Peptides against a protein of PDB entry 6GMG. Designs and how they scored, part 8

Target 1, 331 residues: chain A of PDB entry 6GMG
Amino acid sequence: DSDDRVTPPAEPLDRMPDPYRPSYGRAETVVNNYIRKWQQVYSHRDGRKQQMTEEQREWLSYGCVGVTWVNSGQYPTNRLAFASFDEDRFKNELKNGRPRSGETRAEFEGRVAKESFDEEKGFQRAREVASVMNRALENAHDESAYLDNLKKELANGNDALRNEDARSPFYSALRNTPSFKERNGGNHDPSRMKAVIYSKHFWSGQDRSSSADKRKYGDPDAFRPAPGTGLVDMSRDRNIPRSPTSPGEGFVNFDYGWFGAQTEADADKTVWTHGNHYHAPNGSLGAMHVYESKFRNWSEGYSDFDRGAYVITFIPKSWNTAPDKVKQGWP

## One batch from the design tools (peptide)

Design b1_p9_1_s4 (made by RFdiffusion4, then SolubleMPNN; from b1_p9_1 with H3R L6I)
Fold by OpenDDE base, seed 5:
Structure b1_p9_1_s4 (fold): chain B 331 residues (1-331), chain A 9 residues (1-9)
Amino acid sequence: as target 1 above (331 residues)
Amino acid sequence: PRRPNILPP
């Protein structure tokens, strides 16, 4: 837990960021400096810069999830998640492949499953759906109009999402967004909202009733997308980390990356913002750092995780936390 | 639960 977590202090609204530092193809800075950049670039409400509030700074201090939290305006619920899984590749590799030297069967199957996910296609699916949603939002002034537009768009594209239940996360996501209902947010007007995307990395082997091997090496059958829709059932994600395979080994519970609503068509050129850990300047972990990574750097992930999901949520168009273009670092 | 991460740099 974060017993030594500290909320970063307020930064003056007019304070400019220090230059970011390169880090393995990423731009990296300390959380205090990210707050400065955030106030200059992302803080705008109706075109006016805002100082990051104490509440927002507290959210941010939680690490990677804090970056997504402060920019989306709510703690991630992860209900509307997408991924892409190559079933044919998975089956073929299991049948024709062999464990590496020293690799157990369970480890082999877990690895093959992990490698059968296509992060780029998963991201593309989320962007496709977000685009459809944005078209449905554009001229809708109540939820009913939005839902009607959405159904029409899906029908025109022959998208399997058209068959989802009205109570599904897909159709209920907008009305369940706090900022949609806020007077200074959407004010119940869908046309004031836009779809945004973030990503979560997590561990598949979270079922405590399953075998120890699945908890250590992954559950090959867990958190796969539904065929046709690409939807991932995230209900069983309880933020449980990978189990240690050796004494003294420990793994992290999750990683979150913020994309927002960038319009860059080339996935490899998109920028993902994430944090390393909660802010503990006086603790063993030290100060929180924020990274702005290209998609390649983000999607590579860590050995702590064997699943990636791309999640859609909504923010008011008046917010500038999800601009069309994101630039790495400073200046 | 609202939990932080502790990822390496």
Scores: peptide ipSAE 0.067, ipTM 0.818, DockQ to the pose 0.145
Fold by OpenDDE base, seed 3:
Structure b1_p9_1_s4 (fold): chain B 331 residues (1-331), chain A 9 residues (1-9)
Amino acid sequence: as target 1 above (331 residues)
Amino acid sequence: PRRPNILPP
């Protein structure tokens, strides 16, 4: 699977990145150069630049998930995920629409389901919830205070999340975050933490007990957000790729994009950082490349995936991996 | 489980 994966070498802390610029909404650079940028821009702990550790470089080497991993401080668990799905559009299109020429019924239903998701609205929902969480965190010095604040905020907004169980990912996410418990992290103080966002693209047809058509063309009923909350049950996401529709065809398992905590109000101007594949400089895949994409570039996704989720996790405020402004490239 | 990825261009 990843036998050719190599951990990128250490980069001197004072080494500046080679310049690169965005083209058609995406900036691209090799992983080694991204490490240089990361050390200059994102590495700060308590305001001090740090060299990316061997462990962090190893995490990064895993590809797109590695970008999220190194910046969030943990491997993505995807428990607190949001999306937006237009049920009325879906039902209407299924009822009144017709398969395209050469399109099977299953393919038609899968496509209609995919098109019924709204990436922008899903992203906005996650940002809304992250904002609520951040308000709940800011003056809370223990988990109980955080939870009380959170419930109050939700009640004020008449948000359906107020009805979630105390054991739900929504309420348990903070206490389950390793960096929250670390002495140099949150130190069990919610006010030292902030909510951050990343996105995952994946395939809906992962149920091996379902029909082959669902595995090939998507499961229209899978991974839909709950009405009102927007929460997606990610428990059935096992990183299983789309099944081939023709001999020799292959699909990839997932894509991850790191957003962090950007404050740009216009979704189209937000920057998403992701990787193309695991780092294999001596293998057939070659060196890992890191992309800094505008939202349009990120949300477009690939045919490999028919679902997108926007996930909330937490990092210490002392980390600079999620700044309010992210710039593409390097001058 | 922790897994690497391979993405198209």
Scores: peptide ipSAE 0.094, ipTM 0.835, DockQ to the pose 0.123
Fold by OpenDDE base, seed 4:
Formats: structure tokens, sequence, C-alpha cells
Structure b1_p9_1_s4 (fold): chain B 331 residues (1-331), chain A 9 residues (1-9)
């Protein structure tokens, strides 16, 4: 429901952002100011600054998903998603742990499942795979060459992804990327593309045919990564929020965070860009704000969500929406 | 479906 959503106005190409700085790991600014920053830092195509188009501003206005949308060039499909789940921890905690005072069994199981996911390890897996993909892209001038390179890289690393079906999202992701086929994008040349990463937080208990307890407290078995590959089947994610556990309680559908292709090796020092809600300057929600969060701030998430996935997609190398270094605030 | 989020500020 976005009845009050408004597209932010255009910002002059040469307008500098108002200054803002990180506090406790997070920098925050209004969407209009982020557009100014985006034009100065991330807008470059073939080395030339670009004014954010009306279409891009409209994408951005959708909130957190809008940040990922404008920077990736497409609405997130979330098909190539990774996570890390500690099955042994989960089983042991269920067996040896006990519900907290006043906690139902279903609530306990949902919480234990949530806590058995490791956001950092999930992120690292995605980065690992993205690196493999980038190596496969480097000298490939058609999709066949890319796929051959990819298979070789996976074989060399003894990676379980080498056993994925050719129709898997893992192998089909590049060909299904619109910017790969665009003349001013990849132009069907894999070597013109690079892998990028974003993250999605969402609710596990989305199955309407399941118990109310799962919808309220989570489905412990849902959206787990496959062993070895780390791949998460996202097909059941329909952006359904957590069910309320008390009268008047409400939860949000999802959160998205943009990482891109930062080269910072320390996960804790990486910067994630996301938004609070859709832009509604004249509505009850108010203007959209954009956050630039350190990983700790991003991965903390909200009680609205019990799953986190790290998704790989592709953008043209000519875009500057995924630079090697991302800085919080301005300057 | 393409939907916005409404996270707390």
Amino acid sequence: as target 1 above (331 residues)
Amino acid sequence: PRRPNILPP
C-alpha cells in the first residue's frame, strides 16, 4: 500500500549534498539529499556523471527496495540467494534448550531457527561466489565462454555449485539480467559485466496453509540454505509480513540493503545502503530517508524478519553504482 | 508484486 508515494523531484546535476556523518555506525539523510550524492558519486556511466532520471527517482521512491532497484538497474528477483544455517546448533538448542518464561513452544522453535542463521557467513559465501563469477566473466566474450569459465573455476575450487543444473538460477542469472543484453550495457558480452551483491530481510512464516503459530513466530524449516552450495530457494517468498502476535501489532514486508562490489575484506567495515520506507512527504510516513549502515547495523535487522539472504546479480562495469569503496555520509 | 517497505524510522 503506497497511496501516498511521491516521486522525488529532480536535483541539479552539480548540486552538492548537504553534509551528514555517521553516528553509531549509521549515516542518515533524506532521499532528496541522497539523490544529490548519488549523482556525484554513483551516477557515472562510462565515466560521465548522469542526472538521476525520472524513472530512477520513481524506483528509488519505493524505499529500501528502491535503493537496490536504482543501483542494480532492475527490481530485485532474489533468485540467486545465499545464506548460512548451523544445523547442528539448531538441533542441539532444540534438544537441550528450553523456552523462556512465557515463551510458547512455537515461539521458542522460531527464535532458535532465527538464531541459527549467520548473517556474516551468508555474506561471505555470497562474496566468495561473486569473486568466482567475476573471474569467469573477465575474458568471456559470450555466454558459452562465461559458463565454461565458471565451471572450470568451480571445479578448481571443488565447489558444490559445480553440480547445479544448467537451468539453475546460478547458471542462468547472467542471461536473465536485462542490462546484460542492453547495447549500452553488457551488449551480450560477459566481460563487460560484474557481479554485485544485495541483501534481503524477510519473514519465514509466509505459508498461508501452515499453522498460525508459524505465521506468528516463524517457520523453522523455511528458507534454509542447501548444504554445500548455500543456495536458498526464494520461490516461496511473496513479501508476506509476519502475523501479529498481539492486538494492534503490525510488521513490515521486507528490508533490502545494497552492498554492490566493495573490496573491503573486513565485513564489519563494509557499508550497506538502504531506506526506511517509501517516499511520502505529504503523508503520515513522511519523507523517505536513506541509511548508509555498517554491516553490524544492517545485519541486526528487525523483529519483523527472521531470515536474511545475500543475493548476487550483475551490472555493467561501465556503471559506478557499485564502486570498490563506499563512504558513509558527505564528505 | 512490487511493493514498498514501511520500516520504522
Scores: peptide ipSAE 0.090, ipTM 0.835, DockQ to the pose 0.146
Fold by OpenDDE base, seed 1:
Structure b1_p9_1_s4 (fold): chain B 331 residues (1-331), chain A 9 residues (1-9)
Amino acid sequence: as target 1 above (331 residues)
Amino acid sequence: PRRPNILPP
């Protein structure tokens, strides 16, 4: 599959990016140029710029997931995922709506389910939870203190997450973060960590034991958020793409977008960083490109996917991979 | 499992 994948070469630390600008909400540049930008803007550890390491460049070379990987410091596990689903809209449309001309019942139901997800509300929920977590982290110097703070915050807000099991992804996410345990990372001190967000687009019809129609047109019941919490069970996501509906048609396994910890209150003004494919400069796919997209550009997704999740993880505050403000392009 | 992706343009 990735036989043609190549690790981009090192870029000098002092090399500035070639200029590029957003067009229709999206800025685009080649991966080599993104590395230059990353070193100038996002590479800082304890306030000092660093050259992207060979390991980090290798992670980045994997495409869209590589962007999230290099900035979060670990391969996405997707365990703490949020979404928003309008159950009333779904039921009403199924009851009162009609398939389009030439649309099968299964295709209709899959489409209605997809359209019943609200990407903006899902993102908002993740930001809300991340904010609660960040408050809980702020003055906590051990995990016990963090968990106590978190429970108190949730109780004060009457948040349904307060009822989650202690072993749930929600409460265990911090302790399961490698950088939390690293001496030059969190060093087991929650107050040295902050919550960050990325998004994954994927296909709902991944159950091989289900009907062919679900694999082709989506599973309306799959990957819905739990009421109250907004948590999505991602355990059944195996990176299986949509099944083709016509000869010659093919679909992609997933897409990842990096948000980090931007403070922009208007969702439409937030910037999402993602990649088109793994880096194959000598192959048919060509060089990897990195996109910096506004939320609307990101949330539109592709026909390849009918689900979007917004995932919370953690990075050390000493890293600058998740700054308060993200700008498209250069300068 | 760790996998790369191929997105449409």
Scores: peptide ipSAE 0.096, ipTM 0.837, DockQ to the pose 0.143

Design b1_p9_2_s1 (made by RFdiffusion4, then SolubleMPNN; from b1_p9_2 with P1S H3Q)
Fold by OpenDDE base, seed 3:
Structure b1_p9_2_s1 (fold): chain B 331 residues (1-331), chain A 9 residues (1-9)
Amino acid sequence: as target 1 above (331 residues)
Amino acid sequence: SRQPNLLPP
């Protein structure tokens, strides 16, 4: 229940952030202070620093998804998602492995499936695709030119994405991006846009018609990437949390992490920005906190989730919400 | 509807 969600107040445009505090390898601050940092570092439109609008502050107040929302310009649709799954490892572990002491068969299979995903390879795939898309965007002044460039790039790399349908999320993602069509955004010019990446952690066992065991311990067959492309069908992700395995246990709906368009080649050195929960300063959850985590800390996730996807969307190049270099914390 | 994040601290 988010009835106690509150929109953070406006921060003066020239107010500098207070120092972030370290938290287990992460940089942490309260949401109000993140707004200050955001205004100093990420708010720029056409090179001009901007105060975070009331609408943007409202988006941000949604928690981890709010961080991605304010920086991407839209609530995540998760249509263009990538992951990496080791099918051979999964099959071999199921065949040759055995449940741990006290572990049910369903729990064992769910765990093995979770462990068969490679977060680093999934992230790398998304970065690879984003790079291809950016090359296709850079000299394209209409969608047709963009699509032609994209197909050519994919053909040159012998990428399986070249076989995707024209109506697939892969080819339709740009035209379905609101900021692409905005006059002060892309203005229907692909060369004004760039690909950006965020990540979502969620639960695989969301099918209400499936067994209780799958809802409790995961669905080993759900949300796997397609071979060759790495695309994950996210259509069945309804933000349903993991079912409790014991009385009093509860799990949350999702976690989102914002990466943007960092150029750091070492995945371990990339910075992921995320929130802990929706902003409820007068409620039981308290004020929202924002974390800037290294990839290791982000990809570790929580027991609430057994899937991670890396999603590509687009923002105008005139926005500075996805710079090539992100610094952890303040200063 | 758009959902907020419920992740506890």
Scores: peptide ipSAE 0.299, ipTM 0.875, DockQ to the pose 0.147
Fold by OpenDDE base, seed 5:
Structure b1_p9_2_s1 (fold): chain B 331 residues (1-331), chain A 9 residues (1-9)
Amino acid sequence: as target 1 above (331 residues)
Amino acid sequence: SRQPNLLPP
């Protein structure tokens, strides 16, 4: 129940963060301290620091999704999502593999499907596409020019995305970005925008009309990327958590991680920012904490989830919520 | 609807 969610108070613009705490290869802090860091590092508009507004603080209070929300400027729609799935591995393991002791067939198939997704390759695909988009944006001063550039780039790379429909989420993503249309944002000028990436972890077994086994152990056929493009149809993701396998067991609805537009070529060195839960300092859950994790920590995920997607959206270049380099923790 | 992330009960 989110009824006990509270908006964190404002922090003075000049207040410096307290040191972050190391935690299992991550840097961790309370949400109020993250606001302090955010104001010092990520708040800049046209090079000027900004105090996090009440609206932004309210967004942030939503937890992990709030981190992505405040940095991207909009609640995640997840329409332009990418993943990588090894079909050959999946088929081979199903054919030649065996369930573990005590593992049901459904549990085995769900596990094999989960293990057949490659988080690193999914992330790489998203970065590749984001790079193509950024090249298309660079000198385009209207949407038509952007789309023409994008098609040319895809053709040059012989990318299967060139065959997507003009009305697909891939081609419509920019025009559907609120900050693109804002006067102080893109102002309808693609060259003022850049592509950014976040990731979502979620459960595959969300179909209520399917078997209980799929809801408990995963749906091996759900949320697979399309061959060639890597696009994932996210339309059936309704934030439904994994079903419990034993009495008293419960699972989280989703996890979001913010990457932005880091230029670090080594995936293992990239930093992902996420939260543990919505902010409830006076409730049972307690205060929200924010984590800055390396890719290995992020991509590992939790047993709550068997799918990971890497999503592309856009922000104005004048924002500093997606810098080229992200430093883990403070100082 | 916009949902927050929830910890398991």
Scores: peptide ipSAE 0.277, ipTM 0.871, DockQ to the pose 0.170
Fold by OpenDDE base, seed 4:
Parts: structure tokens; sequence; C-alpha cells
Structure b1_p9_2_s1 (fold): chain B 331 residues (1-331), chain A 9 residues (1-9)
């Protein structure tokens, strides 16, 4: 339901942002001001600052997913997703733990499953893989060379991803990236591309054929990473929100956070950019706000979601939407 | 279809 969604107006290229405001440990601003920052900091193509186009502003207006969309250049497909799940913890907690007062068995199991995911380890896995991919991209001037490099790197590290099928999302991700094929993008040259990361929070209980309890409290078995690779099958994610547990309760469909290609080694110091909702300045929701959060703030998520995935995609190196260093807020 | 989002405050 986004009938009242509005595309933010264009901002002059030379307009500087107003200061961001602190909000619960995050830096916050209205979407129009983020556009100003984006134009000053992230808009560069081949070193030249660009005004955010109407198309890009329209993408951005979609909310949190819009932030990832405008910076990655495509609507998220989420095909190359990673997570970390502690199976032993899950089993042990189910065996030895007890439901809280008033907590149903299904609610307990859903909660334990949620808590058995490690967001930090999932993020680290994605960064590890992105690093391997970047090494494989570095001197590869065609896809064949890239794939050969990638296989060699994985073999050297004894990584289980080396056993993935050639048609898997892992190996096909680059060729399926529109900007890779663009003349002004990768131009089919892998060495002109780099791996970037974003994160998605979503609900596990999306199977309409499953029990109502799973839809309300989570499906403990859904969207687990494959052992060894950490890959999550996202094919069943249809952006279905959590089912209400009480009358009048409603949950949102997803949350997206943009990380890009930051080189900060300390996960806790990384910055994640996301939005609160689609832009509706004349509607009940109001104007869209953009947040720049530290990892702790991002990874905490909301009760609306019990899964987090870290997704790898690619952008041209000529874009500045994923710089090595990201500063929180303005100035 | 491509979906926008609504997040809790």
Amino acid sequence: as target 1 above (331 residues)
Amino acid sequence: SRQPNLLPP
C-alpha cells in the first residue's frame, strides 16, 4: 500500500546538506537532505559529481530498499546471501531451556531459533567471500578468467564454495549484474567491478501452507545457511510479513541496510545506511528519513523480523556509492 | 512486483 508515495524533488548539485541529528545512537536526516549528501559524497562517476537523477530519486523513495537500490544500481534480488547459524546452540537451548512465563512452545522455539543466528559471523562470512571475489576480479578481463581465479582462490582456502555449481547464484552473480554489461559500467570486464554488501532483515514464517504458529512466531527451520558455505536459499522469501499475534497488530515486510565496500576491520565501527519507510510527505506516514547506523544498531533489528542475511552484489569501480570509508552523519 | 517498505518508528 504505497499509493501516496512521492518522488523527492531534485536538489541542486552544489547544495550542501544540513547537519544530521542524533537519533538513538544513529545519525538521522530527511530524505531530501540525504540526497544532498549523496550528491556530495557518493554520486561520483569516474570522479565527477552527479546530480541524483529522477529515476534514482524514484528508487530512493521506496524506503530502506530504496537506499540499497540507488547505491547498488538495481533492485535487490538477494540471490547471493550469507548467514551464520549455531546448530549446537539451537539444539542445546531447545533441550535445556524453558519457555518464559506466558510463552507458548512455538513462540519459544521461534525465539531460540532467532537467537541461534549470529549476525556478526554472518556479516564476517559475507566480507570474507567478498574479499575472495575482489581478488578474483582484480586482474580478470573476462568472465572465464574471473571464474578460474575464483576457483583457485577457493581451492587455496579449502572453501566449500568451490564445489558450487557453475549456475549457482555464487558463480552467476557477476554475469547477472546489469552494470557489469553496461558500456559505461563493467563493459564485461570483471576487473572494472567490485563486490559490495547489503543486509536484509525479514520474517522466516512466510509459508502459507505451514501452521499459524510458524507464521506468528517464526519457522525455526526456515532460511538456515548451508553448512560449510554459509549460503542461504532466499527463493522462498516473498516479502511476507509476520502474522499478527493480537488484534490490531501489524508487522512490516522487510528492512534493508547498505554497507557497500567499507574496509573497516572492526565490524562494530562499520556504518549501515537505511530508511524508515517510503516517502509520503503528504500522507499519514510523512517524509522518508534516512539513518546511518553502526553495526550494533543495524543488527539489533526489530521484532518484525527473525532472520538476517548479508548479500553480495557488484558495482562498477567507477561508482563512488561504496567507498572504503563511510562517515556517519553530516558534517 | 517491487515493494516499498514501512518500518516501525
Scores: peptide ipSAE 0.260, ipTM 0.868, DockQ to the pose 0.142
Fold by OpenDDE base, seed 2:
Structure b1_p9_2_s1 (fold): chain B 331 residues (1-331), chain A 9 residues (1-9)
Amino acid sequence: as target 1 above (331 residues)
Amino acid sequence: SRQPNLLPP
């Protein structure tokens, strides 16, 4: 139970991390050691390293979402989400494919839908959009200028996002970012902000009014990206886990991975930072561990989830929580 | 709501 959650203690600002350990292609460490790394590498505000505050440590203690929380500066809202879905593959497999031995029709359809998502293309779409946004931010000193720049960029690229409503998550994301409004953040100056990316894994079958089969095996029609834009309507994501298929089985509600603003062109070489569970050093779950995974390891996900979304948000450029290059592990 | 995650170790 979440009652066992503990906020990690403060780490001295100058304390260096212990070496990370390899874990199935990932770099792994305990949360306290990640705090040490974070302070040395990611904590910088205006070029000065900072001790992780008690509030930030508390955020971090929530697990995978905590990693994204502390680095983005806000609890994930997941409103500006992208994915890629191969409709032709989906239709073809449903038509020509067959359930595996012992696989129900619902299970088959859920699996086929899951397999029809392309995580790499979804990630690339988010990166593309983030790049457009960053160009729009660069010389904009008020929101109006940012929006005008954004519209121009989209028009030049003939991007379907140009048709989104002004109140859509796409256009409203910046103004709804707390750090944009903060004096020591963006101070309402778009040019002080940059777009960053994180990913969420979650379950499609969250509709309690739907069939039990969809809750157990996935809803093939849920959380698909809109054609052209790649936008995913995340409004139906209520952090409801997959329903058990057998007695005693339980699934996790979500997983979050932090990418930030890495410039590595090869998706396979990008690093994703995530946590395993909330910090419970005195509980049954134990201490929280933080993983730095390559894209392959991150995108693989778990059976708990059949959807992956890549979400754009914003942080001040003065923060170093989203550097151009992320080094996996320590040293 | 703010929720923790519980992933397999």
Scores: peptide ipSAE 0.048, ipTM 0.797, DockQ to the pose 0.143

